# Designs tried in a protein design run: peptides against a protein of PDB entry 8YR4. Part 35

Target 1, 309 residues: chain A of PDB entry 8YR4
Amino acid sequence: PRGSPALQLVVLICLGLMGLERALNVLVPIFYRNIVNLLTEKAPWNSLAWTVTSYVFLKFLQGGGTGSTGFVSNLRTFLWIRVQQFTSRRVELLIFSHLHELSLRWHLGRRTGEVLRIADRGTSSVTGLLSYLVFNVIPTLADIIIGIIYFSMFFNAWFGLIVFLCMSLYLTLTIVVTEWRTKFRRAMNTQENATRARAVDSLLNFETVKYYNAESYEVERYREAIIKYQGLEWKSSASLVLLNQTQNLVIGLGLLAGSLLCAYFVTEQKLQVGDYVLFGTYIIQLYMPLNWFGTYYRMIQTNFIDMEN

## One batch from the design tools (peptide; aimed at target 1 R181 T295 R298)

Design b2_p17_4 (made by RFdiffusion4)
Pose (drawn by RFdiffusion4):
Structure b2_p17_4 (pose): chain A 309 residues (1-309), chain P 17 residues (1-17)
Amino acid sequence: as target 1 above (309 residues)
Amino acid sequence: SALEEEIASFSFSPDED
């Protein structure tokens, strides 16, 4: 924010809260391991109670689910509401002030609905791009790197390889499948618009009664168009199911390899009992934000082209 | 009418991701 000083402080607080969320993402599974290790060795009730309370408090600060739930990141959403309102207002006002100074030939040439749709979509594109990228993409790519470092240095060497291969395969397959699916989605959307146009035309022209008893003909053509649309929709949604299945298979294979290796190492007295639940919890924690990357890829591309317009 | 009933009976599915 160029103008106001009160908002730059809020931006800095939001970035600090994002860092704190990354620290909590690292910290919570460590406390879960400590609790399990203390539990297996018959520890007194005092230290166990205090450690349990601390773990619960950390789980409360971190998202109880999917990271969009914690007290942190919600304070962020609140402050970002206050900040993103300023950018939205400024961009809308700049567009509106520019559209009122163009010459007459320009306005006589282009329609109003198209010009206004471009402006609205542009403002939304800039706001969404800032929110998606800064608060949902970079933090996840940072979480993957931090997890790779933690497992490769403080846990063992092989688990770094396991996490690295799993996440690399996940990202590659997600992008590859997403481009194909986008082609299918566009093909389906065009037909959906054509079906709606046919229905609107048949409703507007109540001449069907005049030039024939052509109610059946208008119904038939509408059914044919609906069938074509449904075929394209089935293709698109089946592609979506395939994407979900391949992502789930990749994570599952990573979890299986990591769990088996951790169990074997625990039986050989190399690792403690808590390391098993540490690995499991951390793998699930990495998986949860990764579920929404084909959508982020699609939205980033679309918003980039819209902002360019 | 039969045409209006036919159009109303059909609904488009929401977007999915």

Design b2_p17_4_s1 (made by RFdiffusion4, then SolubleMPNN; from b2_p17_4, 9 letters changed)
Fold by OpenDDE base, seed 4:
Structure b2_p17_4_s1 (fold): chain B 309 residues (1-309), chain A 17 residues (1-17)
Amino acid sequence: as target 1 above (309 residues)
Amino acid sequence: SELEKAINEFTFPPEQD
């Protein structure tokens, strides 16, 4: 943000918090490993209690599950509200200024309400795209890279290779299946809009429909449109299940290969029991945000298309 | 229109994305 040193400082703090989230994503599995090793060694209660308390505190900072509910993430999101509002307002004013610079002939050819709706969609699409890229896509890719480096350095090059191949295959299949799915979603949305338009038109013409006693005919036409919509909705939903199942199979195969290799190295006393738990925990931790990667990719793709129109 | 909003809310609740 140019012109506000306070907002620039907030952006720097948010970037620092994003770096802290990356550090927590490495530290939390390490502390969990250390708990398992201390339990295995029957360590004294004071050492165990301190390590458990530290783990729980780090886990509170990181959050759980889909990556968005940690204290650090919530603090980042809270601080970012003012930056987003500043950016949105700046984009809205730029679009509005550009609309006023357009020829009178362009404005006379379009209804003012349609122009405003295009402007609002454009602003939302740009702001949404940037937010998804910066806060979801880039961090997830960074966590994958950090994971590959970590496993390659502290376990063996084979673990880094398994994670690399698994995540590369996951991302590639996610993109390919999401692009395939986008065709079904577009067809669904087009039929939804057509079904909605027919319902609106029938209700706006209610007096005419009633005059001709055509109520039963309009209801049947609406039913046919709903059935056609539901056939497209089923294809969209079934394609989502196929995406999720494909993703789950890829992660499952990666988890299987890596877990078997880790178990083998534990039997050879090259790794500890805690390192087996670390691997499983870390892969599951990487998987949780990756479930949303298809959604982010779709939103990015939609927003690019909405900017081109 | 208010009618278009009411129809949109009733017929197609926004998918919680």
Scores: peptide ipSAE 0.025, ipTM 0.521, DockQ to the pose 0.148
OpenDDE base, seeds 1, 2, 3, 5: peptide ipSAE 0.019, 0.024, 0.027, 0.024; ipTM 0.491, 0.475, 0.489, 0.529; seeds 3, 5 fail the geometry check

Design b2_p17_4_s2 (made by RFdiffusion4, then SolubleMPNN; from b2_p17_4, 6 letters changed)
Fold by OpenDDE base, seed 5:
Structure b2_p17_4_s2 (fold): chain B 309 residues (1-309), chain A 17 residues (1-17)
Amino acid sequence: as target 1 above (309 residues)
Amino acid sequence: SELEQAINSFSFKPEED
């Protein structure tokens, strides 16, 4: 971004964080291999526990196989909000200014209905996506229940309890934080509609704006509306990052507790090295689709509210 | 999630013609 050294620094930090994500993608498998080797060699508990804790910490930074929900990715996404808003605002103002420079013949030929039709295609895509999301939520909940039963029967009741508590806490926090976020999204959507209405009114009155040479004034009013929108958008997007990070923390704690317990039982020769691999892989597989659950829940909740009205 | 951001971003991308 030309003109803001602060935003340029944020871009450099985001690029550095992207490099760190690539380093984590190499380090996490290495540490996992080291755990498997230490378990096979029957290494001392202190060395094993340190390596497991280090692995889980690196996995928390990376995210559960979806790099998009790790701490580093969440931090990158959070910092990138202001850069995206700066770029979006610049593009929107350039388009709006260019529209006011176009000839009257171009404005008379464009049906305002085409811009509405692009929005309606967005809504129809959301409905089709909702059906796909509902069909993925039910299998994911089934996989959690099957996992709790499996770990309770074949490992120990403690593993089933860890998975149960982790998933129950995950789902509860996802619901509570999603309901809290809905307030910010509603405020954002209301301001978005108001900003769009101002742009449409300015374009419909193009002849009057041109007659008074008021193009600069209308561009400034539109800029102020965009800044107000972006203030609400930031709250919505930041609250999403907070949700994703909260989810990552809950899964990280579950992975830590379960991985330490697995490692302990392997040292006591009650479980095999393969059982440690199974637990870690299974928890990561459960986490991948659950990252989308907050989006799915919100979309379902919005459609229910829209059906009751 | 990224999907939520993608869905929300699709509603407002002006197609650069």
Scores: peptide ipSAE 0.019, ipTM 0.555, DockQ to the pose 0.027
OpenDDE base, seeds 1, 2, 3, 4: peptide ipSAE 0.008, 0.008, 0.008, 0.007; ipTM 0.427, 0.436, 0.436, 0.428

Design b2_p17_4_s3 (made by RFdiffusion4, then SolubleMPNN; from b2_p17_4, 7 letters changed)
Fold by OpenDDE base, seed 5:
Structure b2_p17_4_s3 (fold): chain B 309 residues (1-309), chain A 17 residues (1-17)
Amino acid sequence: as target 1 above (309 residues)
Amino acid sequence: SELEEAINSFSFPPEQE
């Protein structure tokens, strides 16, 4: 971002955080190996508990992989919002100014394509959502139930209870925070439509704007509308980061409680080292698709509201 | 083409919740 040293610093911090994510991707498997080795060697509980706690902390920073947002990724995404907004606003203003230089004939031909693209995005989102519900949400809920039953029967009732409490808390918080976020999204969409209407009106009145040499005035009005939109967009995007971080925290607490309990039972020779590996792997597999649950719930809720109106 | 691709690329990536 040329002209803002603050935004340049934010970009450098985001690049540093991306480097930290790469370091975590190496460290997390190393600490996991160390836990498995310490369990195999029957190491003292204090050393094992410290290594498990350190692993879970690193896993909280990393996240669960491609499906889960870690703390570092959430912090990067949060800081990047302002950089994205600066870039978006600059491109939108360049497009808008260039459109005011083009002939009326070019404007009349493109409007039909934009309306079609909005319609196609609406229809594709509904069809995609139904597919994601059927192929991701329902199987994930089934896998959670199967997991609770499996851990309750083959490990201990305490493991089934931990998974049940973590998943119930995760789903409840996802719904509650998503409903809270819907207010910010609606306000953002309303302001987006108003900003678009202003751009459309300015482009319809292109000949009048040129006649009065008012291009600079229309660009400034459009800039103000974009700034107002970006204020609402920031609230929407920041609320998403908060949701993801809340989900990551619930995952981290579940992983901590279950991993410590599993490690303890391995030290007591009630479980094998393989059972520790199984628990950690299975929990991570459950959590990866669950991160998308908020998106799916939001999309369902939006489509139901749009069908009732 | 490039301007359409730019307007199309500003489709917000699906918010990975």
Scores: peptide ipSAE 0.024, ipTM 0.512, DockQ to the pose 0.110
OpenDDE base, seeds 1, 2, 3, 4: peptide ipSAE 0.021, 0.021, 0.015, 0.017; ipTM 0.496, 0.491, 0.570, 0.520; seeds 1, 4 fail the geometry check

Design b2_p17_4_s4 (made by RFdiffusion4, then SolubleMPNN; from b2_p17_4, 5 letters changed)
Fold by OpenDDE base, seed 2:
Structure b2_p17_4_s4 (fold): chain B 309 residues (1-309), chain A 17 residues (1-17)
Amino acid sequence: as target 1 above (309 residues)
Amino acid sequence: SRLEEEIASFTFAPERD
């Protein structure tokens, strides 16, 4: 944000907190490994209690699991509210000034409520897109790269290769299936708009419909339009289930291959029992943000299309 | 006007995907 040194400092703090989240994503599995190893070795209670307390504190900072947000993420989100509000207001004022530069003929051809709705959609799309890129997409890609480096350096090149192949295949299939789904979603949205337009036109012409006693005919036409919409909605929803199952299968195969390899190296006394638990925990941590990657990718594509129009 | 805005408000719930 140009013009406010306070908001620039808040952005730098938010970037620092994002770096801390990346460090926590590595440290939490390491501490969990250490707990399992200390339990296996029957270590003294004082060492175990310190490691467990440290793990719980790091896990509080990180958060994790479906619906659990960590302290660091919450603090980042809280600080970012002011930056988002500044960015939103700046985009709104730019759109508003541009609308005032448009010809009187353009304004006379449009209702003021439609113009304001276009401005609000444009502002929401830009601010949403930036937030998804900075806080979801970039961190997820960084966590994958950090994971590949970590497993390649501290386990074996084979583990780094499994994670690389699994995540590359996951991302590729997510993109390809999301692009394929976008066709069904566009068809659904087009039919939704057409069904809505028919309902609005029928309701605006209610006097004519009443005059001809055509209510039953209009209801049946609306029912046929709903059935056509639901046929497209089903394709959209079924394609989402197919995406999620494809993603689950890829992660399941990567988890299977890596877990079997880890178990083998534990039997060969090259790895400890805690390293098996670390691998499973770390892969699940990488999977959690990736589950939303298809949604973010689609939102990014939609928002880019909505900005070009 | 008001009925168009009410019908518009009901149908534009962004489906949270």
Scores: peptide ipSAE 0.017, ipTM 0.494, DockQ to the pose 0.165
OpenDDE base, seeds 1, 3, 4, 5: peptide ipSAE 0.018, 0.021, 0.015, 0.009; ipTM 0.524, 0.502, 0.484, 0.519; seeds 1, 3 fail the geometry check

Design b2_p17_5 (made by RFdiffusion4)
Pose (drawn by RFdiffusion4):
Structure b2_p17_5 (pose): chain A 309 residues (1-309), chain P 17 residues (1-17)
Amino acid sequence: as target 1 above (309 residues)
Amino acid sequence: SYSSNMARLTSEFFSDS
């Protein structure tokens, strides 16, 4: 925010809260391991009670689910509401002030609905791009790296390889399948618009009664168009199911390999009982934000082209 | 206006499902 000082402070607080969320993401599974290790060794009730309370408090600060739930990141959403409002207003006003100064030939040439759609979509694109990228993409790619470092240095050497390979395969397969699915989605959207146009045309022209008893003909053509649309929709959604399945298979293979290796190492007195639940919890924690990357890839590309327009 | 933009982005985001 170029103008106001009160908003730069809010931006800095938001970035600090993002850092704190990353720290909590690292911290909570460690406390879960400590609780399990204290529980297995018959520890007195005092230290167990205090440690349990602390773990619960940390789980409360971190998202109880999917990271979009915690007290942190919600304070962030609140402050970002206040900040993003300013950018939205400024961009809309700049567009509106520029559209009123162009010459007449320009306005006589182009329609109004198309020009206004471009502007609205542009403002929404800039706001979405800022939000998606800064608050949902980079934090997750930071979480993957932090996890790789933690497992490779403080847990063992092999688990770094396990996490690295699993996440690399996940990202590669997601992008590869997503481009194909985008082609299918565009093919389906074009036909959907054509079907809607046919239905609107048949409704507007109540001449079907005049030039024939052609109600049946208008119904038949509508049915054919619906069938074509349904075929394209089935193709697109089946592609979506495949993408979900391949992502799930990749995470499952990574979890299986890590769990088996951790169990074997625990039986050989190399690792403690809590390290098993640490690995499991952390793998699930990494998986939860990764579920929405094909959508982010699609939205980022679309918003980039829209902003360019 | 802001709320409308945010609703539009949410709708486009979840339309992928």

Design b2_p17_5_s1 (made by RFdiffusion4, then SolubleMPNN; from b2_p17_5, 14 letters changed)
Fold by OpenDDE base, seed 3:
Structure b2_p17_5_s1 (fold): chain B 309 residues (1-309), chain A 17 residues (1-17)
Amino acid sequence: as target 1 above (309 residues)
Amino acid sequence: RLEELLKKNEEEFNSEF
């Protein structure tokens, strides 16, 4: 934000909290590993109790592996409210100023309600896009990169390669299947709007429908439109299930390959039993935000199209 | 809660669009 040093400081604090959240995503699995190793070694109660208490405190800060529900994420979201309100108001005033610069001929050709709807869609699309990019997309990509670096440095280059290949394949398939799915969703939305328009037209012309006793005919036309809509809805929903299943298979194969390799290194005494638990826990933590990546990509694509209109 | 927040944001997004 240009012009407010207080809001610039809040943005820097939010970026610092995002960095802390990334550090917690690495530390929580490490502390969980350490608990499993201390339990395996039958370590003294005092060291175990301190490590468990520290783990529970870090887990409270992280918020259960969904970064969105942790204390650090809640504090970040709370501080960001002022920045979002400033950005929203600035975009709204820019769109409103631009609408006043448009020719009288443009305003006479459009209803005031359509102009306001375009302004509201424009503000929501920009603010939504920025929020999803900054809070969901960028942190998820950062966690993947940090994960690859961590596994490459502390386990073996083979673990870093498995995570890299798994995440690259996951992201590529998510994009390709989401683009394919978007065609079915657009066709569904177009048919939904056409079905709603037929229902509204029939209800507005109620007197004419009653005069001709055409109620049965209008109901049958509406039924045919619903059946056509449901055929497109089924394709949209089935394509979502296919996306989720494809994502689950890719993560499952990565988890299998990495877990077998980890088990092998534990048998060779190169890794501890806790390192096996760390790998599984960390991959599940990477998977949780990735489940929503298809939704984020779709929202970004929709917001970009709505900004072009 | 993340599913509810994302569903709420998707419902809010779908209600605004």
Scores: peptide ipSAE 0.014, ipTM 0.490, DockQ to the pose 0.161
OpenDDE base, seeds 1, 2, 4, 5: peptide ipSAE 0.014, 0.000, 0.006, 0.007; ipTM 0.472, 0.362, 0.426, 0.395; seed 1 fails the geometry check

Design b2_p17_5_s2 (made by RFdiffusion4, then SolubleMPNN; from b2_p17_5, 15 letters changed)
Fold by OpenDDE base, seed 3:
Formats: sequence, structure tokens, C-alpha cells
Structure b2_p17_5_s2 (fold): chain B 309 residues (1-309), chain A 17 residues (1-17)
Amino acid sequence: as target 1 above (309 residues)
Amino acid sequence: SLERKLEEQRERLLSEF
């Protein structure tokens, strides 16, 4: 934000909180490992109780339970509201100013409701795209890189390679299958709009339909349009199941390969039992944001198309 | 079920943004 030093400071604090979230994503599995190792060694209660209390506190800051946002994420989202409102208002005023600079002939050819809808789509698309890039896409890519570095340094180069290959294959397949799915979704949306238009046209011409006793004919035409829509909906939904299953298989293969390798190193006394639990916990933790990556990629594509229109 | 939860979480994310 140019011109407000207070909002610039808030952006810097939000970036600092994003860095803290990345640190928590590494520390939480480490503390969980340490608990498992202390339990295995039958360590004194005082050391165990301190480590468990520290883990629970770090887990509260991180969140990442099914449906729980962490304290740090909530604080970041709260502080970002003012930056988002400033950005949204600035984009809205720029679009509104540009609409007033357009020729009278352009305004006479369009209904005022269409002009406002274009302005609202333009503001929402830009603000949404920026928010998804900054808060979801970039942090997820950073967590993958940090994970590869961590496993390469503290376990073995083989673990870093497994995570690299697994995540690279996961991202590539997610993009390719999402682009393939986008064709089915566009066809579904086009057929939905055509089915709605037929229903609206039939209802607006209600008197004519009654005059010709054509009710059964209009119902059958609407039924055929619904069947055609459902055939496209099925392709869209089946393609999503295929995406989710492909993602699950890639993560499952990575988890299998890494877990077997970790178990082998534990049998050789090069790693502890807690390190096996750490690997499984960390891979599952990386998987949770990645499940959303296909949704983020679709949102980015939709917002980009809505900006071009 | 997971798709509905993803759509509900998407709608929650869209309502939070």
C-alpha cells in the first residue's frame, strides 16, 4: 500500500506471522517426535510434562486440526482485513473512474446493471486472486521447500529426494488433471445456463404454453435438458474423484517409500522410533494444504478469465 | 462428502475473504 506507513507496517507484521507459521510447521512434528522418544526411553515425568505442555502450546499457535484455524493464522487474517479493504476500495475507485472515462456510446449500448456487474467482478477477481496467491499458494510452496531441506539435512538425502519426487509428481498431476477437468466444468456451466434460459423462457411465455396445451411438451424438453446437464455434471464430479484418488495414490506411495526407509534406519539404530512418527506426521501435514491446491488453481483460472471479460 | 466439505470450506474461505 503506497501512502500509508501504518498499512505498510501491518503488511510487514503479516509477513512475519507467515514466517512464524512456517517455523511452527517444522517445530510441531519435532516436539511430537521428542515426546515419542521420551516415552520410549521412560524419561522422568518432569521432562515429559514440560515437552507435552510445549507441544500443546505450539499446536494451539499452529492449529491444523480438521476445521481449526491456528491462533497465528487467525491473527494474520484479522490484521489483513484493513489491507484488503484498502486494496479493494482502491481497485473499485480505479474501475469506477475508468467507467466514467468511457464514451457515452459505450454506456448507451449497455444496461447500468451490466456495468455494475462488470465492476464488481473486476474488483472481486483482483482482490481474490491476490489473497489466494499470498495466503495459500506461496505458503504451500514454501512449506514443500522447507520440508525438502529439513528431510535432506536431518534425516538423509534419500528422504529429501522422496519428498521432492512425490511433491513434484503431485503438483504436475494436479495441474494436468485440473486443466482436463476445467473443460468438463465449462461444458456443464454452459449447459446449466442453457437449461435455466429454457425454464425462464417457458415461464415467461406461460400464457402461450397454456393456450396451446403445450405443458407436457415443455416439461419433456426441460427433462431432456436436465438429463444432458446431469451427464455433464457426472463427468465433472467423476473427474474430481479421479483427481482426489490420483493425489491420494501419489501421497500414499511417497508415505510408503519413506516409512519403509525410516523403519529400516530405525532397525539399524541410525534413527529413533520418534523419527518414524515425525516423518508420517510431517507428510500428512504437507498433504492437508495440497488437497486445496486444485481448488486454488481453479479459482486463479476463474478469476483470470473473469478479469479478461 | 469431501467435496461438500471442500465447497463448505471454500464458501467459508470466500465468506472470510
Scores: peptide ipSAE 0.018, ipTM 0.512, DockQ to the pose 0.098
OpenDDE base, seeds 1, 2, 4, 5: peptide ipSAE 0.014, 0.000, 0.000, 0.000; ipTM 0.440, 0.309, 0.278, 0.341; seed 4 fails the geometry check

Design b2_p17_5_s3 (made by RFdiffusion4, then SolubleMPNN; from b2_p17_5, 14 letters changed)
Fold by OpenDDE base, seed 5:
Structure b2_p17_5_s3 (fold): chain B 309 residues (1-309), chain A 17 residues (1-17)
Amino acid sequence: as target 1 above (309 residues)
Amino acid sequence: SLLEKLQQQQEELNSEF
């Protein structure tokens, strides 16, 4: 925000907190590994108690990874409220000024409620797009890259390759299946609007429908429209289940391959039992925000289309 | 469920657009 040094400082603090979240995403699994190793070795209580206390404190700060309700994430979200309000108000005022520069003929051809809806959509699309890019998409991609680097440096290069292939396949399939399912969603929304329009037209003409005793005919016509809608809704919902199951399968295969390789290296005494637990914990931690990636990608795509119109 | 959260977030998103 160019006009407020205080809001610029808040943005810098929020970026620093995002960096701290990335560090916590690496440290929490490491401390959990160390607890498992200390328990396996029957280490002294003082060392174990310190490591457990440190882990619980780091886990409280993290809250469970990217997009979780951890203390650092909550503090970031709280500080960002003023920045979001400033950005929203600026976009709203720019849209409002642009609407006043438009010709009287443009305003006479549109209902005031449609103009307000365009303004609200424009403000929501810009602010939503920025929030999803900065707080969900970019951090998730950063955590994947950090994970690949970590596993490549501290484990065998094969673990970094498994994570890379698993996440690349996951992201690619998420995009492809989300683009495919968007056709079913658009058809569903078009049929929903048509069904709603028929219900509104029938209710606005209620006196005419009563005069002709046509209530049964209008109800049956509405039922047919609902059945047609539900047929499209089923395709949309079934395509979402297929996306989620495809995502779960890709992560499951990556987890299986990496867990078997960890187990093998533990049997060969190249890794400790804690390293097996670390890998599983870290992959599950990466999976949590990725479940929403298909939704974020679709939101981004919709918001770009709505900004071009 | 994850599906219900995705539906609710999709409904919230579709209600904002």
Scores: peptide ipSAE 0.019, ipTM 0.552, DockQ to the pose 0.089
OpenDDE base, seeds 1, 2, 3, 4: peptide ipSAE 0.007, 0.000, 0.007, 0.007; ipTM 0.426, 0.293, 0.461, 0.451

Design b2_p17_5_s4 (made by RFdiffusion4, then SolubleMPNN; from b2_p17_5, 13 letters changed)
Fold by OpenDDE base, seed 1:
Structure b2_p17_5_s4 (fold): chain B 309 residues (1-309), chain A 17 residues (1-17)
Amino acid sequence: as target 1 above (309 residues)
Amino acid sequence: SFDRKLAENEAELNSEF
């Protein structure tokens, strides 16, 4: 935002808070590891109590898995409201000015309510897309990269390779299955709109339907349209279950391979018991935002198509 | 379930567009 130094400062603070969230995603598992190691060593209560208190404080800042409930995330979201409102208003004014530059023939062919709906959709699409890219997609990719680097440096290159292969396979399958699902969802939405339009048209023409005693015929046509819709809805829902299950299997295999390798290195006294707990905790932390990646990808794809029209 | 929240958020996102 070039026009307001106050909003530029808020953006810089939000970027700083995003960096803090990335640091917390590494520190929280480390402190949890340290607790498990101190418990295993039967360390003095004072050292254990300090480490537990520090861990709980870091968990309060980070939040529970999704990050959405953490103090840092809530503070970031709160500060971002002003930036979002400024961006939304700027996009609305740009769309509105562009609509006024369009030909009279374009305006005469469209109802004013449809034009406003296109403008509102365009604004929501751009603002939503930007928010999801900046606050969900980019941070999730950053956490994966940080995770690969961390495990490669502090554990063994094999752990970094397992995380890399698991996350690469997860992202690739998420994209491919989501693109496949998008066809079913579009077909469902098109059939829903067509079914609704038929119901509205039949009800607006109720006098004509009554005059011809065609009530039973219109009800049967509506039933056929509903059955066709439900067949597409089932395909959409079943494809979502398939996506979720595929994602769960990939993460499960990565967790299994890495946990077995970690357990082996603990038996060889190369790693501590806390390092096993760290690996499991860190993989679960990566999984939580990744489950939404399919939704973000679809949103990105829909918003790009809606901006091109 | 997390899946229900995913589906609900997907539906909310679809209703806003």
Scores: peptide ipSAE 0.026, ipTM 0.669, DockQ to the pose 0.087
OpenDDE base, seeds 2, 3, 4, 5: peptide ipSAE 0.021, 0.023, 0.023, 0.025; ipTM 0.631, 0.653, 0.652, 0.669; seed 5 fails the geometry check

Design b2_p17_6 (made by RFdiffusion4)
Pose (drawn by RFdiffusion4):
Structure b2_p17_6 (pose): chain A 309 residues (1-309), chain P 17 residues (1-17)
Amino acid sequence: as target 1 above (309 residues)
Amino acid sequence: AATAAALAAEAAAVAAD
């Protein structure tokens, strides 16, 4: 925010809260391991109670689910509401002030609905791009790297390889399948618009009664168009199911390999009982934000082209 | 209120996929 000082402070607080969320993401599974290790060794009730309370408090600060739930990141959403409002107003006002100074030939040439749709979509694109990228993409790619470092240095050497290969395969397959699916989605959207146009045309022209008893003909053509649309929709949704399945298979294979290696190492007195639940919890924690990357890829590309317009 | 609505629209767009 160029103008106001009160908002730069809010931006800095938001970035600090993002860092704190990354620290909590690292911290909570460690406390879960400590609780399980204290529980297996018959520890007195005092230290167990205090450690349990601390773990619960940390789980409360972190998202109880999917990271979009915690007290942190919600304070962030509140402050970002206040900040993003300023950018949205500024961009809309700049567009509106520029559109009123262009010459007449320009306005006589282009329609109004198209020009206004470009502007609205542009403002939404800039706001969405800032939000998606800064608060949802980079933090996840930072979580993956932090996890790789933690497992490779403080847990063992092989688990770094396991997490690295699993996440690399997950990202590669997600991007590869997503481009194909985008092609299918565009093909389906064009036909959907054509079906809506046919229905609107048949409704507007109540001449079907005049030039024939052609109600049946208008109904038949509508059915054919609906069938074509449904075929394209089935293709697109089946592609979506395949993407979900391949992502799930990749995570499952990574979890299986990590769990088996951790169990074997625990039986050989190399690792403690808590390390098993540490690995499991952390793998699930990494998986949860990764569920929404094909959508982020699609939205970033679309918003980039819209902002360029 | 408008920003909240924009954020809700962004969430809906994500959910539509």

